Peptides against a protein of PDB entry 4X86. Designs and how they scored, part 44

Target 1, 56 residues: chain A of PDB entry 4X86
Amino acid sequence: EGPQLLLSEAVSRAAKAAGARPLTSPESLSRDLEAPEVQESYRQQLRSDIQKRLQE

## One batch from the design tools (peptide; made by RFdiffusion4, then SolubleMPNN)

Design b2_p20_3_s1 (from b2_p20_3, 11 letters changed)
Fold by OpenDDE base, seed 2:
Structure b2_p20_3_s1 (fold): chain B 56 residues (1-56), chain A 20 residues (1-20)
Amino acid sequence: as target 1 above (56 residues)
Amino acid sequence: AVPNEEIRALGLAAWRQSLQ
């Protein structure tokens, strides 16, 4: 649970909706998604988006 | 096939779309 799970779910949705697949490999993508800086960036973006919606 | 960075961006876009 947390940013990693949320990011992985978002990527899964993207893969389905856009037909997007990793250029390199699923393993490379997984390693990228597990990077702490990637997870933190996603968390911040997610929080910001939710806050913007709540402020509307 | 697309770069990982683009896939992450698509994931964020998918999330934003779900909030609309």
Scores: peptide ipSAE 0.402, ipTM 0.799, DockQ to the pose 0.521
Fold by OpenDDE base, seed 3:
Structure b2_p20_3_s1 (fold): chain B 56 residues (1-56), chain A 20 residues (1-20)
Amino acid sequence: as target 1 above (56 residues)
Amino acid sequence: AVPNEEIRALGLAAWRQSLQ
């Protein structure tokens, strides 16, 4: 269970809840989510969020 | 329609909400 799977799940949840659809295309969005820099950025954000929660 | 970056941000927001 890596960042790509977590990001994909989060995006799927958000899209369903908000009715959000990609401006470009679903295929373009999928390609974007597979980009290493996107996955790394998301991983860092999740780690930071989790650490903050643990400190509360 | 929404830019990809905004969709990613919405995903992160959804994640944070799930932890509340």
Scores: peptide ipSAE 0.391, ipTM 0.795, DockQ to the pose 0.517
Fold by OpenDDE base, seed 4:
Structure b2_p20_3_s1 (fold): chain B 56 residues (1-56), chain A 20 residues (1-20)
Amino acid sequence: as target 1 above (56 residues)
Amino acid sequence: AVPNEEIRALGLAAWRQSLQ
């Protein structure tokens, strides 16, 4: 369980909830989500969000 | 259909909402 799985899960949930589908394709979206810089950015955002909640 | 960037943003937003 790493950033890739967390991000993919978040995207999956959001897509289902919103009825949203990728403009490109599911495969292209998957490749995009696998990009290390995307995963790292997501990880940092999650860490920041968790820290914010702890500070609230 | 929405751009990949927007879908990623939706995922992050959903995560933040789940923390509330």
Scores: peptide ipSAE 0.380, ipTM 0.790, DockQ to the pose 0.526
Fold by OpenDDE base, seed 5:
Structure b2_p20_3_s1 (fold): chain B 56 residues (1-56), chain A 20 residues (1-20)
Amino acid sequence: as target 1 above (56 residues)
Amino acid sequence: AVPNEEIRALGLAAWRQSLQ
C-alpha cells in the first residue's frame, strides 16, 4: 500500500491505456520505480494534489 | 517508446484525472 505500489499501479494503468513502452526496458523501468527518491517524489506529489483538492 | 520519467508522468496524470 506504500508509494511503491501506488506508483507502480498508476504507471501500469497509464502505460497500458496509452500503449506506452519504456525507452530502456521493462526491467529498467521497474528498477527506476523502486528508487527511494522516485517513490518519495511521487508521494509528495500525491499529497500535494490531495491537499489542493481539500482546499477547493 | 518513451523515457521512464515520461511514463511516470503519465501515471501521475492518470491519478489527477481520476480525482476529477
Scores: peptide ipSAE 0.395, ipTM 0.797, DockQ to the pose 0.517

Design b2_p20_3_s2 (from b2_p20_3, 10 letters changed)
Fold by OpenDDE base, seed 2:
Structure b2_p20_3_s2 (fold): chain B 56 residues (1-56), chain A 20 residues (1-20)
Amino acid sequence: as target 1 above (56 residues)
Amino acid sequence: VVPDEEIKALGLAAWQQSLQ
């Protein structure tokens, strides 16, 4: 429930859950993921993955 | 310490799950 999870937030939570630390920094990584073009690329990948699942 | 690209992959998986 509530607002849809942002990509940058999802990456941060996933990294923490896995105990993983980025080679650069959490801040740099989050900044990169806030870029519209990066989020659009991830959205397109999601769309592609869903389409593949529907066609299996 | 993990390459940023691997962290991004983990995040994408989590994001996709949240959107379903």
Scores: peptide ipSAE 0.381, ipTM 0.804, DockQ to the pose 0.480
Fold by OpenDDE base, seed 3:
Structure b2_p20_3_s2 (fold): chain B 56 residues (1-56), chain A 20 residues (1-20)
Amino acid sequence: as target 1 above (56 residues)
Amino acid sequence: VVPDEEIKALGLAAWQQSLQ
């Protein structure tokens, strides 16, 4: 399997694709998204969402 | 121009797809 896409990169690409610009700055946003706790929160959210779908 | 939290939400799906 290839290298995993970084969260910061994924968000950056999504923002560009949507034509959205952050209220702060792309650089500040990317820096925030590189924090390990933010990535873990997103991972947990994914797991939670999947579990919810399975339980429905 | 949108709030950072909204952009963070936009990227979640793309990131989740990359991890699967």
Scores: peptide ipSAE 0.378, ipTM 0.803, DockQ to the pose 0.456
Fold by OpenDDE base, seed 1:
Structure b2_p20_3_s2 (fold): chain B 56 residues (1-56), chain A 20 residues (1-20)
Amino acid sequence: as target 1 above (56 residues)
Amino acid sequence: VVPDEEIKALGLAAWQQSLQ
């Protein structure tokens, strides 16, 4: 499984919607979040949280 | 201008919403 929306895209959209600008740069932030291991880590965390909630 | 981590948090929330 893989999310249709990349984490980097979500962050970009959120920043744009909020009119917020990163301290570093949008490009640097996006690049960091486009790293496969970073996105996978977040995906795993999300999945784990959902599973825990379903098991409660 | 806000810290990157704060924007990351906002994006993560949006990302989670897109997955639900």
Scores: peptide ipSAE 0.381, ipTM 0.805, DockQ to the pose 0.496
Fold by OpenDDE base, seed 5:
Structure b2_p20_3_s2 (fold): chain B 56 residues (1-56), chain A 20 residues (1-20)
Amino acid sequence: as target 1 above (56 residues)
Amino acid sequence: VVPDEEIKALGLAAWQQSLQ
């Protein structure tokens, strides 16, 4: 019900928690993941993975 | 310093968990 966590936010938090720094830059990494089509693709992939598991 | 793809993988896992 609450606000959707953006993929870019999740990646940023994970990197910070792990103390990991991207090879490129945090800004470049975030920018790549902020594209709506990228997030939608991952959402669809998740749905597909769940569907596959349900069919097993 | 870690390759972007590795960081992306960690974030993606966290993101997917948040959607469940």
Scores: peptide ipSAE 0.373, ipTM 0.803, DockQ to the pose 0.487

Design b2_p20_3_s3 (from b2_p20_3, 10 letters changed)
Fold by OpenDDE base, seed 1:
Structure b2_p20_3_s3 (fold): chain B 56 residues (1-56), chain A 20 residues (1-20)
Amino acid sequence: as target 1 above (56 residues)
Amino acid sequence: AVPDSEIAALGLEAWRQSLL
């Protein structure tokens, strides 16, 4: 169960679509979000939320 | 320029949708 789209890619696409540039830089933001532990943290949060709803 | 956290929030929702 791996992500098909990287979090960093999703953020980059969203920024481009909105015509927004990060205060730091696209590269810095992407670098931070590409960290496996960061992506995994958010993925797990989503998974946890779904599981909670399924168990309600 | 936009705070990184705000841009991240935009992309996060799109990313979450791609995982559902």
Scores: peptide ipSAE 0.405, ipTM 0.843, DockQ to the pose 0.529
Fold by OpenDDE base, seed 2:
Structure b2_p20_3_s3 (fold): chain B 56 residues (1-56), chain A 20 residues (1-20)
Amino acid sequence: as target 1 above (56 residues)
Amino acid sequence: AVPDSEIAALGLEAWRQSLL
């Protein structure tokens, strides 16, 4: 149970859609973003942002 | 080519929107 779309997959799709290529390589960037702790950190940040909005 | 951070920023926003 978790997000259906992985962060790494979203980044790959966004790069393709924008016609942009990373300075390093798609593989290197994806490898970094596939780390579970990285995706979890961003997920938590999203949750925090939502909570902030609900408290406004 | 663009900085990795810029690519990541594009994907991050798309990812966040997919979760809402």
Scores: peptide ipSAE 0.407, ipTM 0.843, DockQ to the pose 0.529
Fold by OpenDDE base, seed 3:
Structure b2_p20_3_s3 (fold): chain B 56 residues (1-56), chain A 20 residues (1-20)
Amino acid sequence: as target 1 above (56 residues)
Amino acid sequence: AVPDSEIAALGLEAWRQSLL
């Protein structure tokens, strides 16, 4: 039922790991990426990219 | 500070890797 790791969580972890702080705020960025439609759009894109590679 | 787009790009790549 969807990805185990949320996109918003992945971005948060990556930012922390890199020691990078968003110009806005971690909270604002996470909030934007928590939208289900945003995560789904990127999931769809990933799936599409994989399919393209398999067809090459 | 880092542009949000750059942060998002790093996170997106990490996310993509986690799904593979």
Scores: peptide ipSAE 0.406, ipTM 0.843, DockQ to the pose 0.531
Fold by OpenDDE base, seed 5:
Structure b2_p20_3_s3 (fold): chain B 56 residues (1-56), chain A 20 residues (1-20)
Amino acid sequence: as target 1 above (56 residues)
Amino acid sequence: AVPDSEIAALGLEAWRQSLL
């Protein structure tokens, strides 16, 4: 269960597509975004945003 | 080099769109 595309993968792909290099390093950024609590937090934020729109 | 937050923002938007 959960999203098919990982947040970390999405960010990695976007960075490569844009030809952009993170200030720190791709590895450091990926490591931070691979934390399950980070991905879950953003997933919940998205859900919350959708719910807010539905309530308007 | 680009701030990590900016890189993350690009991917985050793409990721969020994939979830919709």
Scores: peptide ipSAE 0.407, ipTM 0.842, DockQ to the pose 0.534

Design b2_p20_3_s4 (from b2_p20_3, 12 letters changed)
Fold by OpenDDE base, seed 2:
Structure b2_p20_3_s4 (fold): chain B 56 residues (1-56), chain A 20 residues (1-20)
Amino acid sequence: as target 1 above (56 residues)
Amino acid sequence: EVADEDIRALGLAAWRQSLQ
């Protein structure tokens, strides 16, 4: 784990750790999360959160 | 079973933690 962790991998690991089963399927969810635009969206959200914390 | 949206939220939290 680390800054190079893909979003799809993070979601998969988190779901397993929490014992959460996707309503659709793990495979379908992972496929969607592998899309570059989806990962970029999450990256931007993370960036925004970090910026907010830096301003506090 | 959990909605995919909630699973994504869990993943985002885990991802954020891994980057910090």
Scores: peptide ipSAE 0.272, ipTM 0.757, DockQ to the pose 0.493
Fold by OpenDDE base, seed 4:
Structure b2_p20_3_s4 (fold): chain B 56 residues (1-56), chain A 20 residues (1-20)
Amino acid sequence: as target 1 above (56 residues)
Amino acid sequence: EVADEDIRALGLAAWRQSLQ
């Protein structure tokens, strides 16, 4: 199993795969997603979602 | 073009798949 993606990398990959261009800019969006507090927030949300699924 | 919110949603979904 390979290393886990950073949020910014996942977003960039998904956007490219979908052929989608953000209204702002890829660079600005990626920069925002690189913020540690943003990624940590998403990580916590993900953990919470997993916990919820375990309860289902 | 796609709203940033939708792009973030796509990325978050991909991220979840990567982590799971």
Scores: peptide ipSAE 0.268, ipTM 0.758, DockQ to the pose 0.522
Fold by OpenDDE base, seed 5:
Structure b2_p20_3_s4 (fold): chain B 56 residues (1-56), chain A 20 residues (1-20)
Amino acid sequence: as target 1 above (56 residues)
Amino acid sequence: EVADEDIRALGLAAWRQSLQ
């Protein structure tokens, strides 16, 4: 397996695919999403969502 | 223009798909 997508990469790809421009700027958004604690938070949210679905 | 939170939501969805 190749390296997993970073959150910032996923957001950038999604924004481009949707033709969406952030209110702030692409650079500001990417900068915020590149923070390790932000990515970890999203990872935890994802894990929590999966766990919740598995217990339904 | 789109709110940053909405773009983050799109990215999170894409990220989830990439991890599956």
Scores: peptide ipSAE 0.273, ipTM 0.758, DockQ to the pose 0.488
Fold by OpenDDE base, seed 3:
Structure b2_p20_3_s4 (fold): chain B 56 residues (1-56), chain A 20 residues (1-20)
Amino acid sequence: as target 1 above (56 residues)
Amino acid sequence: EVADEDIRALGLAAWRQSLQ
């Protein structure tokens, strides 16, 4: 929608859609994913993946 | 039940789609 989707929100939606239940808990998983360093790591992974695709 | 790492992977994919 308007603001960019947060990683934690994306994970929650994906897990729900897939009917997947984390071994720990949805709350714990979401909390971990809200950490700035975790989100930045995912951003870097995304960028890296895109770059690899462009280089192929 | 699914391993957290697998759910994180799903989340990354969903997040990737939301950013594009």
Scores: peptide ipSAE 0.275, ipTM 0.761, DockQ to the pose 0.473

Design b2_p20_4_s1 (from b2_p20_4, 7 letters changed)
Fold by OpenDDE base, seed 3:
Structure b2_p20_4_s1 (fold): chain B 56 residues (1-56), chain A 20 residues (1-20)
Amino acid sequence: as target 1 above (56 residues)
Amino acid sequence: AAARQREELIALALEEQRQL
């Protein structure tokens, strides 16, 4: 339950919009962003943000 | 360096989602 957007996809979108280039290889960055604990932390933060928006 | 940038990119990603 909750947000299902992948962190890796969100980062890709944000990086492109900002014109940012990763210092590591795309493969290394993806590996980091796809780590379960990192993805879960992102999901929880995003869920919290959405809930805050709904309560404003 | 790379780790710091990763944290910054994650923060950016969250901000972009908040703007939607």
Scores: peptide ipSAE 0.574, ipTM 0.874, DockQ to the pose 0.677
Fold by OpenDDE base, seed 2:
Structure b2_p20_4_s1 (fold): chain B 56 residues (1-56), chain A 20 residues (1-20)
Amino acid sequence: as target 1 above (56 residues)
Amino acid sequence: AAARQREELIALALEEQRQL
């Protein structure tokens, strides 16, 4: 349900905003973040947060 | 350390989305 936000894109933006430097190569990090189970976990957490916000 | 940082980066990503 709803649009699928890319975790890899969100992490890249957040890391830049925080001035964080990944300990692993960008390629390795992207591989981890693009794994279906990791992406789905992120989607579920984000959806939960949005639902809580809508209920405020 | 890398795994911990990955989790922290994901947390940051979620926080950024909450601010939108």
Scores: peptide ipSAE 0.574, ipTM 0.875, DockQ to the pose 0.668
Fold by OpenDDE base, seed 1:
Structure b2_p20_4_s1 (fold): chain B 56 residues (1-56), chain A 20 residues (1-20)
Amino acid sequence: as target 1 above (56 residues)
Amino acid sequence: AAARQREELIALALEEQRQL
């Protein structure tokens, strides 16, 4: 339950918008971001943020 | 450094999502 957004995609979009240059290759970064525990942590944080916004 | 940047990128991604 909750948001099912891909962290790797979100990071890619955010980095581009900010003009950030990752120190690692896109492939290596994506591999790290696609790790289940990392993706789940992101999902939980995002869900929490949404809940906080709804409570404002 | 790379690990620190990765964490920063994740934080940035979360920030972008909060703006939606």
Scores: peptide ipSAE 0.574, ipTM 0.873, DockQ to the pose 0.665
Fold by OpenDDE base, seed 5:
Structure b2_p20_4_s1 (fold): chain B 56 residues (1-56), chain A 20 residues (1-20)
Amino acid sequence: as target 1 above (56 residues)
Amino acid sequence: AAARQREELIALALEEQRQL
């Protein structure tokens, strides 16, 4: 339930849009971003942002 | 440096989602 977009996918999109080059390998970065606690924190933040937009 | 960049990338990802 709630937003389903993976943090790793969101970061990949944002990095490309900003022209940023990660200092770590794609594999290492993905491993970090796919950690359960990191993904859950992202989901909660995104959900909160959506709720704020709907309440404006 | 890598950890700092990761935090910045996450922030950028959140900002992009807010703009959609």
Scores: peptide ipSAE 0.573, ipTM 0.874, DockQ to the pose 0.651

Design b2_p20_4_s2 (from b2_p20_4, 6 letters changed)
Fold by OpenDDE base, seed 2:
Structure b2_p20_4_s2 (fold): chain B 56 residues (1-56), chain A 20 residues (1-20)
Amino acid sequence: as target 1 above (56 residues)
Amino acid sequence: AAEEQRRALIALALEAQRQL
């Protein structure tokens, strides 16, 4: 139910596009981003944004 | 600093999706 996007992948793409370099190792960052609660928070925010867009 | 950057990266990810 709802968008099925991985936060870790989204961050990787966004960081590359923006030229951002993580202060921590990519592995450490990925570990944080793969945490279920962090991923779920992202999903909820993304879902909300999509819903708002659909209402325009 | 790392936590702040993590928050910023997540924000970037969300912003990228908003531009689609």
Scores: peptide ipSAE 0.554, ipTM 0.863, DockQ to the pose 0.674
Fold by OpenDDE base, seed 1:
Parts: sequence; C-alpha cells; structure tokens
Structure b2_p20_4_s2 (fold): chain B 56 residues (1-56), chain A 20 residues (1-20)
Amino acid sequence: as target 1 above (56 residues)
Amino acid sequence: AAEEQRRALIALALEAQRQL
C-alpha cells in the first residue's frame, strides 16, 4: 500500500536535473536501486514525507 | 565512492520529491 514510485526512476530524474554523473553506469546503478529492500526503504520514506506534508 | 554517491543520489531524489 502507498505510492508506487520507482526509486531508480526518481534517482535518474534527479541526477539529470542536478547534472550529476553516476560513478557507475546508469544500468548498474538502476540494478542496485531496484533491489527490493532499497526500493522499499525509499517507498517508506516517501510515504512518510507525504504524510508529513499532509499534516502541514 | 560509488556507495556514497548512491546514498547522495537517493537523498537528492527524496529532496526533489519534498519540493513538490
């Protein structure tokens, strides 16, 4: 339950916007970011941030 | 290091979402 946003996609967008160049290939980075535990941690943080925003 | 950069990129992504 909660937002189904991909961490890999979010990082890709943010990196491009900031002009950041990954030290590893984008493909390797994406593989790391798609790890279930990493994605879930991101989802939890994102959900928490949204909840905090709704309480403002 | 790559791991440190990965953490920084995740933080950047979260910060971007907080700006919405």
Scores: peptide ipSAE 0.553, ipTM 0.862, DockQ to the pose 0.673
Fold by OpenDDE base, seed 5:
Order: C-alpha cells, then sequence, then structure tokens
Structure b2_p20_4_s2 (fold): chain B 56 residues (1-56), chain A 20 residues (1-20)
C-alpha cells in the first residue's frame, strides 16, 4: 500500500538531471539507498507530500 | 563527505517529485 517508487531510481534520475557525481561508487551508493529503513523513510516522506498535494 | 552527499541526493530526489 502506498507509493512504490524506488529511492535508488529516484536518486539516479535526480543526480543525472543535476549533473551530480557520487563521491563513492554507484554500486556503494545504491547499496545504501536500498537499505530498508532508508527506503521506508523516503516512502513516508513521498506519501506525505502526495497527501499535501491532494488537499490543496 | 559521502554521507552528506547521500542526504543531499535524497533531498534532491524528493524535490524533483514535489515539482511534478
Amino acid sequence: as target 1 above (56 residues)
Amino acid sequence: AAEEQRRALIALALEAQRQL
């Protein structure tokens, strides 16, 4: 239930758009972003943002 | 630092979604 967007994918797109270069390897960064607690925090924040938009 | 950059990238990702 709720948003199913992957944080790793969202960061990849955003970094590319901004021309950002990771200080660590892309693989290492992806591993960190795929951590369950990190992904869940992102999901909660995204869900909150969507809810705010729906109530505008 | 790598951790600081990670936080910045996550913030950037969230901001991108807010602009949709």
Scores: peptide ipSAE 0.556, ipTM 0.864, DockQ to the pose 0.677; fails the geometry check
Fold by OpenDDE base, seed 3:
Structure b2_p20_4_s2 (fold): chain B 56 residues (1-56), chain A 20 residues (1-20)
Amino acid sequence: as target 1 above (56 residues)
Amino acid sequence: AAEEQRRALIALALEAQRQL
């Protein structure tokens, strides 16, 4: 339950928009971002942010 | 450092979502 967004995709879009260049290869970065614990932390933070917005 | 940049990129992604 909750947000079904991929951190790797979100970072890719944000980095592209900001013109950010990863210090590591895109593949290595994606691997790190797709780690379950990292993705879950992102999901929790995103959910928290949404909840805060809804409470405003 | 790569780890620092990774954290920054995640923060950037979160900020992008907050703009929606």
Scores: peptide ipSAE 0.556, ipTM 0.864, DockQ to the pose 0.640

Design b2_p20_4_s3 (from b2_p20_4, 11 letters changed)
Fold by OpenDDE base, seed 1:
Structure b2_p20_4_s3 (fold): chain B 56 residues (1-56), chain A 20 residues (1-20)
Amino acid sequence: as target 1 above (56 residues)
Amino acid sequence: AAEAQREELVRLALEELRQL
């Protein structure tokens, strides 16, 4: 339940937009970001942010 | 350094999503 957005995709977009150059390969970064615990943490933060926005 | 950068990228990602 909750937003089903991939953190890896979000970070990829942000990196490109900011012109950021990952110190590790994109593949390695994605692998880390796709870890269940990392993705879950992101999901919780995203859900929280959305809820805060709706309450503004 | 890589960990710090990852955290920064995550922060940026969240900020961009908040602006959608």
Scores: peptide ipSAE 0.231, ipTM 0.742, DockQ to the pose 0.662
Fold by OpenDDE base, seed 5:
Structure b2_p20_4_s3 (fold): chain B 56 residues (1-56), chain A 20 residues (1-20)
Amino acid sequence: as target 1 above (56 residues)
Amino acid sequence: AAEAQREELVRLALEELRQL
């Protein structure tokens, strides 16, 4: 449970904002970013950041 | 290079989120 925002979505938005083009294909990048261990690490950081905001 | 770029994009994504 908890937030299930996709890291791939966040990275896509950040890349666009920075004017950056991935060196690999979008499909390869998405596959890497959607790996369970990578997505879980992102989820934990996201939850931690939200908790910090709520405690301010 | 691709791995380094991926790490940079993830960093940027988290920074953008923290600014919301």
Scores: peptide ipSAE 0.227, ipTM 0.742, DockQ to the pose 0.680
Fold by OpenDDE base, seed 2:
Parts: sequence; C-alpha cells; structure tokens
Structure b2_p20_4_s3 (fold): chain B 56 residues (1-56), chain A 20 residues (1-20)
Amino acid sequence: as target 1 above (56 residues)
Amino acid sequence: AAEAQREELVRLALEELRQL
C-alpha cells in the first residue's frame, strides 16, 4: 500500500534535467535503484513527503 | 564516486517531485 513510483524512473528524469551522466552504465544504475530495499526507502520518503503536503 | 553520485541523483529526484 502507498504510492507506487519507480525510483529508477524518477532518477532517470532528474539526471536528464540536471544534465548529469551516470558514472556507471544505465543498466547498472537501474539495477541498483530497482533493488527492493532501495525502492522501499524511496517509497517511505515519498509517502512522508506526500503526508507533509497534505498537512499544509 | 558512483555511490556518491547515486545519492545525489536520488536527492535531485526527490527534490524534483517535491516541486510538483
């Protein structure tokens, strides 16, 4: 339950916007970002941010 | 260096989402 956003997609978009080039291959970066523990941490942060917005 | 860059990209991603 909660927001279902992929961190890998968010990072890809941010990297493009910032003009950043990953030091590792896009595939390696995506693999790391799609790891369950990393994705879960992102989900928790996103959930927290949304809750803060709702409290404004 | 790759790990530090990953952390920075994640930060940027979160900040971008917070601007929506």
Scores: peptide ipSAE 0.244, ipTM 0.752, DockQ to the pose 0.672; fails the geometry check
Fold by OpenDDE base, seed 3:
Structure b2_p20_4_s3 (fold): chain B 56 residues (1-56), chain A 20 residues (1-20)
Amino acid sequence: as target 1 above (56 residues)
Amino acid sequence: AAEAQREELVRLALEELRQL
């Protein structure tokens, strides 16, 4: 239920757009970003943002 | 350092989505 976009995917896109390179290995970064509590927090924020946009 | 970068990347990711 709700947005199913991955934080890791969003971060990868943002990093590429900004020309940023992870200070840690991509694998380590992905592991951190895929942690359940981190992903859930992102999902909630994304849902909130979408809801705000729909109400504009 | 790595943690700070992660937080910044997350911020940028959210900002990018909000600008779509």
Scores: peptide ipSAE 0.252, ipTM 0.758, DockQ to the pose 0.682; fails the geometry check

Design b2_p20_4_s4 (from b2_p20_4, 8 letters changed)
Fold by OpenDDE base, seed 1:
Structure b2_p20_4_s4 (fold): chain B 56 residues (1-56), chain A 20 residues (1-20)
Amino acid sequence: as target 1 above (56 residues)
Amino acid sequence: AARAQRDALVARALAELRSL
């Protein structure tokens, strides 16, 4: 029941908010962003960033 | 009381982060 923060979803929302369109299809971008190694790297970075904020 | 509440909030946030 922990927070599920998908990189693909975060990028999709950010792109829509900015009015940006990828050079490739949104589906291809999502596929690349959903790769396990990419998602794991994002999870680790997100955890690190939040921990830094809590320590400030 | 306010300090204890802050510490509990931080502890919960860290626990949630570990579950990511």
Scores: peptide ipSAE 0.074, ipTM 0.608, DockQ to the pose 0.024
Fold by OpenDDE base, seed 3:
Structure b2_p20_4_s4 (fold): chain B 56 residues (1-56), chain A 20 residues (1-20)
Amino acid sequence: as target 1 above (56 residues)
Amino acid sequence: AARAQRDALVARALAELRSL
């Protein structure tokens, strides 16, 4: 029920804002970032970081 | 009362984060 925060979307937005381009291709980067294990690690880290900030 | 309200808001935010 909560908002979906995808690593691929976060990186795409950051890259666009910075004017950065992947060395290979945007599609290859997106594929790598959409891997389930990578997305899960990001979700856990994001949750942990936000929880720490809320408790401060 | 203000502290309890703040704590309730934090608890709700944390519950939402658990559903990510």
Scores: peptide ipSAE 0.082, ipTM 0.619, DockQ to the pose 0.024
Fold by OpenDDE base, seed 2:
Structure b2_p20_4_s4 (fold): chain B 56 residues (1-56), chain A 20 residues (1-20)
Amino acid sequence: as target 1 above (56 residues)
Amino acid sequence: AARAQRDALVARALAELRSL
């Protein structure tokens, strides 16, 4: 029931904002970032980063 | 009271983060 935050979407937005282009393709990058283990690592990192800021 | 209210808001935010 929490907000759905996908690493693939976050990276796509960041790349667009920075005007950066992947050396391969956006689709290949998204595929790699959608791997369950990668997404889980991102979720954990995001939670950790937000928790650190809330404790400041 | 203000500190207790802040701590309650932080606790709630952390609980929501656990559901991510």
Scores: peptide ipSAE 0.073, ipTM 0.619, DockQ to the pose 0.024
Fold by OpenDDE base, seed 4:
Structure b2_p20_4_s4 (fold): chain B 56 residues (1-56), chain A 20 residues (1-20)
Amino acid sequence: as target 1 above (56 residues)
Amino acid sequence: AARAQRDALVARALAELRSL
């Protein structure tokens, strides 16, 4: 149990906010971002970054 | 009391983050 913070969702939101479009395709980008190893590294980084901010 | 409550909220947030 825990919050699911997906890299693919984060990037999609950021791209939308910036009005940016992938040079390849949104589907290809999503596939790459949903790879387990990529998602795991993002999860670890996100946890670390939030922990640092809470400790400031 | 307010400082202790804040520290408890931080501790809870950190525990939730460890579950990611």
Scores: peptide ipSAE 0.076, ipTM 0.610, DockQ to the pose 0.024

